# Peptides against a protein of PDB entry 6RGO, part 260

Target 1, 392 residues: chain A of PDB entry 6RGO
Amino acid sequence: MALKLLGFNQDATCFSVISSNKGVTIYNCDPFGKCFELEKSTSNDEELDFLVEMLFSTSLIAVVDKTIGASKRKKLKIVNTKRKATICELTFPHEIMDVIMNRKIICVVLKSDQIFVYDISCMKLLRTIDVRGEKLKSTSKFRNSEAVGDIGVRVSLSTDNNSILCYSSYSKSDKENAPLNDIVVFDALKCIQINVLPAVHQSNIVCIACSPDGMLMATASEKGTIIRVFKTIDTENDEPILVNEFRRGSRPSRISEMKFNHDNTLLACVGESDTIHIFALPVTTTEADANEDDTLQQSSHSLSSSINGLQYISKGLANRFGKIIVSKIPTQSQQRHVAYIKIPENAKYRIGFPKDTTNTIHICGEDGNYLVYSIPRNEVGPCTLVKSNTFD

## One batch from the design tools (peptide; made by RFdiffusion4, then SolubleMPNN)

Design b2_p21_6_s3 (from b2_p21_6, 10 letters changed)
Fold by OpenDDE base, seed 2:
Structure b2_p21_6_s3 (fold): chain B 392 residues (1-392), chain A 21 residues (1-21)
Amino acid sequence: as target 1 above (392 residues)
Amino acid sequence: DEKAIEELRKLLEEAEKLLKE
């Protein structure tokens, strides 16, 4: 049967899949098993497409039926899985491309490059962000968005109550073909723009991950060779702070998903390649936990000296040349993965980090495998398979 | 509307409970 992965919830306690015969199924990770099933409403042999966003391990889900020919692609349903009942339904002017939520906010991304931000507690609209309208105010030319079927606004939301929203925006280039290579950091609760990271890649951003606390973001372009990690809120001399630059690979390959672990020590990425890559982030020692593990300090000191070479060319040079040359960070300063998982070729996988075990990763595949891996702490190498389950 | 808001509030209270455990 053709499976399509919808992904893990925020804490990797559940994952969602589309089965061609059954519709949407939600699995619990531990104990492993089906926790919810949404039956297919149509007997047609049409390829099922859905968005399903789950609020942690709760009975609250957001569902969009994206099936071709369905008049439902503009409709968001909020469903109580325990009652098997629709709580509310919202209709949008355009097709829904993505839905993301936390305990406070639900964001709906439209094909029009609009982001609708709602207070989840009452489904009140807080803000409509018009990413294209912001571009048009900065650049006089309409791009007909119809022609570039795979390049749209990408979003990520912090899983905490701070509700930091990161989204891709169009660069202020006079080119008719301005890429989606800026990042906007937005306080979704206060509806305030906090930061703008201009031209973080040379091409369109296709993947964004926000850390659970909203303090970090990871970005990848269409090339998927380099992942950049930035601070979201903090700036140095009004310039964005690049924390890490990771090299996934030398060959172009699309990254479909990235995730931080719950303590911001690891970043995982998955995509069209046969390999899930896991990168180590420097632990920002807040002064309080200074007591125990002397061994990690030696690696941080060597990294801080190399990060001082990551001087963003100040605004003064950017204004003079009209190109924010993201300084070509010497390819030598690009960190590699610390761990990896080999996955079957042509199988799509999704990733999640459980809350309770910072060195464990959950993965699931369209091949019907749910796998739990242990991440090595002291060496660069393969992850160890700890648990496996199958689903249909 | 009021019944839907009350159901949403209960689910969010459940979410806040599960994340404190």
Scores: peptide ipSAE 0.417, ipTM 0.911, DockQ to the pose 0.907
Fold by OpenDDE base, seed 4:
Structure b2_p21_6_s3 (fold): chain B 392 residues (1-392), chain A 21 residues (1-21)
Amino acid sequence: as target 1 above (392 residues)
Amino acid sequence: DEKAIEELRKLLEEAEKLLKE
């Protein structure tokens, strides 16, 4: 049967799939099994497409029927899964592209590059963000979205109550074809823009992940070769703080999903490649308990290895290309993965990090596999399969 | 509207319980 993955919930306790025969199914991860099923409303042999966003392991889901030809592509349903009942319905002026939620906020991304931010407690609209709004004074040309099928506004929301929303925005370049390569950080509760990260990649951003606490974000472009991790709120001299730059690979490959683990120590990425990559983040040791004076005189062998390879890219060329966040990280010091998972070629996978086990990753495939892997702590290498289940 | 808001409130209270345990 053709399966289409919708992904994991925020804590990786559940995942959602589309089955061509059944419609939407939600699986519980532990104990493994079906917890909800939404039957297809039509007997037509049309390829089913849905968005499903679940609020953790609760009975609250947001559902969009994206099936081609369906008038429902503009309709968000809030459903109680225990009651199998629609609580409320919202209709949008344009097709819904994405839906993200936490305990406070639901964000709806439209094909018009608008983000609708709602207070989930009352479904009141807090803000409409028009990502095109600064540009739409000139070119009402809907990019013929047929040819460049998958370039739109990307969003990620913190799973905490702070509700930090990260979204891709168009660069201020006067070019009609400016890329979606800026990031805006937005307080979704207060409806305030906190930060703007200009030109974080040279091409359109296709994937964003926010950390659970909203303090970090990861970004990837269409090339998918480099992942950048930034602080969301904090700035250094009014400039964005680049925490990490990771190399996924040398070959271009689209990244479809990235996620942080619960404690911000790991970042995973998945996409069109045969490999899930897991990267280690530097733990900001809070300096608190370093009072134990254990004077282990580890000889400071000054590996003054001459990082003389600061090629002074002369100040003159930097002015013509807008302030690309020049990675202060030399291309040679780009960190590789610390762990990996091999996945079947042509199988789409989704990833999730469980809250209670920071060194465990959940993955599910359109091949019908749900897999739990242990992540090695001390060695660079493959993850170890701990549990496997199949679904249809 | 009021019944839908009350149902949303109950589901959010369930979410807050599950995340404190």
Scores: peptide ipSAE 0.426, ipTM 0.913, DockQ to the pose 0.909
Fold by OpenDDE base, seed 5:
Structure b2_p21_6_s3 (fold): chain B 392 residues (1-392), chain A 21 residues (1-21)
Amino acid sequence: as target 1 above (392 residues)
Amino acid sequence: DEKAIEELRKLLEEAEKLLKE
């Protein structure tokens, strides 16, 4: 049977899949099993396509049916899975490309490069973000690229109540084909732009991950060779703070998903490669703990040694032409993965980090495997398989 | 509409409980 992965929820307690025969199925991770099934309404042999966004392990889901006709592709359904009932339906002027939610907001990304931000509690529109801006509306012939060219606005949302929205934006280059290589950081509750990270990659951004707390953001371009991690809110001398630059690989390969763990100590990435990469982030000691004189000499000796001074090379070479080229972290300071998982070649996988086990990663594949891995702490190496289940 | 808002509110309250446990 052909499976299509939709992904994990925010805390990796559930994942969603499309089964060609059954429709949308949601699995609980522990105990492993089906918790919801959206039966296929039509007996047609049409390839099923859905967007499903979950709100943690709750019965609240957002669903877009992308299978059947241009009308349904513009409809967002909020569904109660326990009741198998639509709570509300929203219709958009354009096809829905993505849906992201937390406990406070729903963000709906349209094919028009618009982001609709809703208060989830009442489904009131808070903001429409037009990423193209008003000036580009006149000249942008809708790219009738029937190539479902993966070049669109990318979004990520913090899972906390701060509701930090990160989205890709067009560079201010006067070129008709400006790349989507800027990032905007947006307070989705207050509807205020809080930061702009210009030209974070040389090409279009194809993957973004926001940390659960919204304090960090990871970005990857179409090349997928370098992952950059930035602070979302803080700036140094009006320049974006680059925390990390990770090298996934030397060969171009698309990254489809990235996620932080719940304590911002790990970043995982998955995509078209045979390898899930897990990177260690420096523990930013928040300055707040500097004042408690607590003499506990506990010998946390081990992990500190190899994190030699990540000098925040915040020195953006402000080239005379106002392009903040994010200073190339010297190729020598590009960190590699600390852990990895080998996956079948050409298998699509999704990743999730459970809240309670910061050194555990959940993965699921279109091959019907749900796998739980332990991440090594003290050595660079493969993750250890802890649990496996199959789904259909 | 009011019934839908009340249903949303209940589901959000369930989400807040699950995240405190």
Scores: peptide ipSAE 0.412, ipTM 0.909, DockQ to the pose 0.899
Fold by OpenDDE base, seed 3:
Structure b2_p21_6_s3 (fold): chain B 392 residues (1-392), chain A 21 residues (1-21)
Amino acid sequence: as target 1 above (392 residues)
Amino acid sequence: DEKAIEELRKLLEEAEKLLKE
């Protein structure tokens, strides 16, 4: 059967899949087993496409039927899985591209480059963010969103109650074809912009991850060769907002998903490559326990790729949105992965970090494999397979 | 509407309980 992965929930206790014959199935990770099914509503041999976002391991899901020909691509359903019942339905003016949630917020991304921010407790609209409308006087030629393939606004939301929303925005370049290479950091609860990171990559941002606490964010472009990690908030202490620059590979490859672990010590990425990469983040030691000894000699192969592109601080941003703190992102040394998982070629995988075990990663494949790996702590190398299950 | 909001509230309370355990 053709499987399509929807992904893990926030704590990697469940994952969701589309089966061509069954519809949407949700699996529990431990004990492994099917916990919910949304039956296929149509007898047609149409390729099923869905968005399903879960609220952790709860019976609350957001569902969008994206199946081609279905007049439902503009409808968000909030469903109680225990009751198998729709609680409420929202209809949008444009096709839904993405849905993300936490315990406070639902964000709905539209094909129009709009983000609708809702209070989940009452489904009240808090904000409509128009990522195109923030684009100044550049010609309102709506790129007919039909021709621009996979290029759209990308979002990530912190899983905590701080509800930090990171999204890709258009650069302020006077070029008609400005890339989606800026990042906006937004407090989704207060509905305020916290930060703007201009030109974080040379091409469109295609993947964003926010840390569980919202303090870090990771970005990858269409090239998928470099992953950058940033602080979401400017600290008063002139600390560099760019925390890390990781090299996934030398060859271009799309990154489809990135995740932080629950303690912000690891960042994993997956995509079109045969390899899941896991990177170690520097622990921000607060000043106290600088015991001397663990000078891990990072062999500084200083390939100083001069990120000359970040120096175009467009002075014009400061006037419209108050004190835009434009942090200078320093050039950092590119780090490699500390761990990896080999996956079958052409298999799509999704990743999740469990809350209780910061050195384990859950993965699932469109090949029908659910796998748990242990991440090595003291060596650079392959992850060790701990558990495997199959699903259909 | 009120019944839907009360159902959402209950599911969110279940979520808050599961995340404190």
Scores: peptide ipSAE 0.422, ipTM 0.911, DockQ to the pose 0.915

Design b2_p21_6_s4 (from b2_p21_6, 9 letters changed)
Fold by OpenDDE base, seed 5:
Structure b2_p21_6_s4 (fold): chain B 392 residues (1-392), chain A 21 residues (1-21)
Amino acid sequence: as target 1 above (392 residues)
Amino acid sequence: EEEAIKELQELLKEAEKLEKE
């Protein structure tokens, strides 16, 4: 049977799949099993396509049917899975490309490069963000790029109540084909832009991850060779703070998903490669703990050696032409993965980090495997398989 | 509309409980 992965929820307690025969199925991770099934309404042999965003382990889901006709692709359904009932339906002027939610907001990304921000508690529109801006509306012939819809606005939302929204934006270059290589950081509750990270990559950003707390953001371009991690809110001398630069690989390969773990100590990435990469983030000691004189000499000797890499605050050379070239962290300071998982070649996988086990990663594949891995703490190496289940 | 908002608010309260557990 052809499976299509939709992904994990925010805390990796559930994952969603499309089964060609059954429709949308949601699985619990622990105990492993089906928790919801959206039956296929039509007997047609049409390839099923859905967006499903779940609010943690609740019965609240957002669903977009992308399979059947241009009308349904513009409809967001909020569904109660326990009741198998639609709570409300919203219709958009354009096709829905992505949906993200937390406990406070829903963000809906349209094919028009618009982001609709809703208060989830009442489904009231808080903001429409037009990423193209008004000036580009006149000259942008809708790219009738029947070229696979891969170049569009990317979004990520913090899973916390701060509701930090990160989205890709067009660079201010006067070129008709400006890349989506800027990032805007947006307070989705207050509807205020809080930061702009210009030209974070040389090409379009294809993947963004926000940390659960919204304090960090990871970005990857179409090349997928370098992952950059930035602070979302803080700036140094009006320049974006680059915390980390990770090298996934030397060969170009698309990254489809990135996620932080719940304590911001790990960043995982998955995509078209045979390898899930897990990177260690430096623990930013918040300055707050500097005042407690607590003399606990506990021998945390071992992890100190990797922290010396932090001081490469690459002062962006503000080139005279307003292009903040994020100063290339010297190729020598590009960190590699600390852990990895080998996956079948050409298998699409999704990743999730459970809240309670910061050194555990959940993965699921279109091959019908749900796998739980333990991440090594003290050595660079493969993750250890802890649990496996199959789904259909 | 009011019933839909009430149902949303009930589900959101479920999500807030799961954050505290």
Scores: peptide ipSAE 0.532, ipTM 0.933, DockQ to the pose 0.891
Fold by OpenDDE base, seed 2:
Structure b2_p21_6_s4 (fold): chain B 392 residues (1-392), chain A 21 residues (1-21)
Amino acid sequence: as target 1 above (392 residues)
Amino acid sequence: EEEAIKELQELLKEAEKLEKE
């Protein structure tokens, strides 16, 4: 049967899949099993497409039926899985491309490059963000979005109550074909733009991850060779802070998903390659936990000495060209993965980090495998398989 | 509307409980 992965929830306690015969199924990770099933409403042999976003391990899901020919691609349903009932339905002017939520906010991304931000507690619209802006509406003939089906606004939301929204935006280039290579950081609760990171990649951003606390973001372009990690809120001299630059690989390969673990020590990425890559982030020692383990300081010192090779391009060059060329970190200072998982070729996988175990990763595949891996702490190497389950 | 908001608030209280566990 063809499976399509929808992904993990925020804490990787559940994952969602589309089965061609059954419709949407939600699995619990521990204990492993089906927790919810949404039956296929149509007997047609049409390829099912859905968006499903789950609020942690709760009975609250957001559902969009994206099936071709369905008049429902503009409709967001909020469903109580325990009651098997629709709580409310919202209709949008354009097709829904993505839905993301936390305990406070639900964001709906439209094919029109609009982001609708709602207070989840009452489904009140807080903000409509127009990523194209008013000026670009006049000159952009609808790029026949049929042919470039994969370039659109990307979003990520912090899983905490601060509700930091990171989204891709069009660069201020007078070119008709401005890339989606800027990042905007937005306080979704206050509806305030906090930061703008211009030209973080040379090509369109296709993947964004926000950290659970909203303090970090990871970005990848269409090339998927380099992942950049930035601070979201903090700036140095009004300039974006690049924390890390990771090399996924030398060959171009699309990254479909990235996730931080719950303590911001790891970043995982998955995509079209046969390999899930896991990168280590430098632990920002807040002064408070200075007491215990001397052993982690030696690894941080070696990483900090390589970070000191981040030549802050002095203020003088940035002013002259208006392009914050994110300094090409010398290809030699690009960090590699600390761990990896080999996955079957042509199988799409999704990733999630559980809250309770910072060195464990959950993965699921369109091959029907749910796998739990342990991440090595002290050496660069393969992850160890801890648990496996199958689903249909 | 009021019943839907009440049901949303019940589910959000469940989410807030799970955050503290």
Scores: peptide ipSAE 0.530, ipTM 0.932, DockQ to the pose 0.894
Fold by OpenDDE base, seed 3:
Structure b2_p21_6_s4 (fold): chain B 392 residues (1-392), chain A 21 residues (1-21)
Amino acid sequence: as target 1 above (392 residues)
Amino acid sequence: EEEAIKELQELLKEAEKLEKE
């Protein structure tokens, strides 16, 4: 059977899949088993396409049926899985590209490069963000959204109640074809822009991850060779907003998903490559317990790739949106992974970090494998398989 | 509408409970 992965929930307690024969199935990770099924609405052998976002391990899901016709692709259903009933339905002016949620907020991304931000408790619209409308007077020739393939606004939301939304935005370059290479940090509850990170990559951002607490964000471009990690908020202490620069690989490869673990010590990435990469983040030790001894000799192969591109601080941003703190992103040394998982070639995988075990990772594949790996702490190497299950 | 909001609030209380366990 053809499987399509929808992904893990926020705490990796469940994952969702599309089965061509069954429709949407949700699996519980521990104990492993099917916990919900949404039957396909049609008897036809049409390729099933859905968006499903869960609220943790609850019976609350957001569902978009993308299988049939332009009308269904514009409808968001909020469903109670225990009742197998639609609670409410929202209709959008454009096709839904992505849906993300936490306990406070639902964000709906449209093919129009609009983000609709809702209060989940009442489904009240808090904000419409028009990522194209933030483009100044440059001729908004709507790139007919048909010809621009996989390039759209990317979003990530913190899983906590702070509800920090990170999204890709168009650079202010006078070029007709400005890339989606800026990042906006947005307080989704207060509906306030917190920060803008200009030109964080040379090409369009295709993947964003926000940390669970919203304090960190990771970005990857279409090249997928470099992952950058940033603080979401500028600290008063002139600390560099760029925390880390990781090298996934030397060859271009799309990154489809990134996740932080629950304590912000690890960042995992997955995509079109045969390898899930796990990177260690520096623990921001507050000043107190600087005990001397663990000088891990990071062999500083200082390949100073001069990120010359970040110097185009367009002075013009400061005037329209308040004090835009434009932090200079310093050139950092590129770090490698600390751990990895080999996956089958051409298998799509999704990743999740469980809350209770910061050194484990959950993965699931379109090959029908659900796998739990232990992440090595003190050595660079492969992760160890701890548990495996199969699904259909 | 009111019934849908009530059901949403019940499910959100389940989410808040699971955060504390």
Scores: peptide ipSAE 0.526, ipTM 0.932, DockQ to the pose 0.900
Fold by OpenDDE base, seed 1:
Structure b2_p21_6_s4 (fold): chain B 392 residues (1-392), chain A 21 residues (1-21)
Amino acid sequence: as target 1 above (392 residues)
Amino acid sequence: EEEAIKELQELLKEAEKLEKE
């Protein structure tokens, strides 16, 4: 059967899939099993396409049927899974491209590059964000939107109540073909722009992840070779703070999803490559607990050679991108431990981090595998498979 | 509308409980 993955919920307690024969199925991770099914409304052999966003482990889901005709693709249904009933339906002027939510906010991304921000408690519209802005409305050269099928506004929302929304925006370049390489940080509750990170990549941003607390953001471009991690709110001399830069690989490969774990110590990425990568983030020690003088003189063995390549890239980029003051990341060679999981070639996978086990990752594949891996803490290496289940 | 808002608020209270456990 053809499976299409919709992804994990915020705490990785559930994941959603599309089955060609059944419609949408939601699986519980522990105990493993089906917890909800949305039956196919039509007997037609049409390829099923849905958006499903679930609010943690609750019976609240947001659903968009993208399968049949332009009218359904513009409808957001809020569904109670316990009652199998639609609570409310919203209709948009354009096709829905993405839906994200937390306990306070629903954000709906349209094909028009608009973001609609709602108070979830009453479904009241708080803000419409027009990412194209007023200036781009005049040049009615509709890029033939058929050929650029995969470039659009990307969004990520913090899972906390602060509701920090990060979205990709067009650079202010007077070019008709401005890339989506700026990031805007937005307080979705107050409806205020907090920060703007200009030109964070040379090409369009295709993946964004916000940390659960909204304090960090990870970005990847169409190349998917470099992942950048920024502070969302904090600035240094009105300039964006780059916390980390990771290399996923030397070969271009699209990143489809990134996630932080719940304590901001790990960043995972998945995409078109045969490998899920997990990067260690340096713990930002707040200055307070610096008193324990434990002189672990662990011998500086010579992994120095591979890190020298990162110093050369910093000087060249600093001249053309405005002075991103790469604050001297203290050359404390905190070995950026990288863990990995090998996945089948051409299998699409999704990732999730459970709340209670910060060194565990959940993954699911269009191959029908749900897998739980343990992440090594203090070494570079493969993750260890802890649990496996199959679904159809 | 009022019944739909009430049902949304009940589900959101379930989400707030699961955060504290």
Scores: peptide ipSAE 0.530, ipTM 0.933, DockQ to the pose 0.890

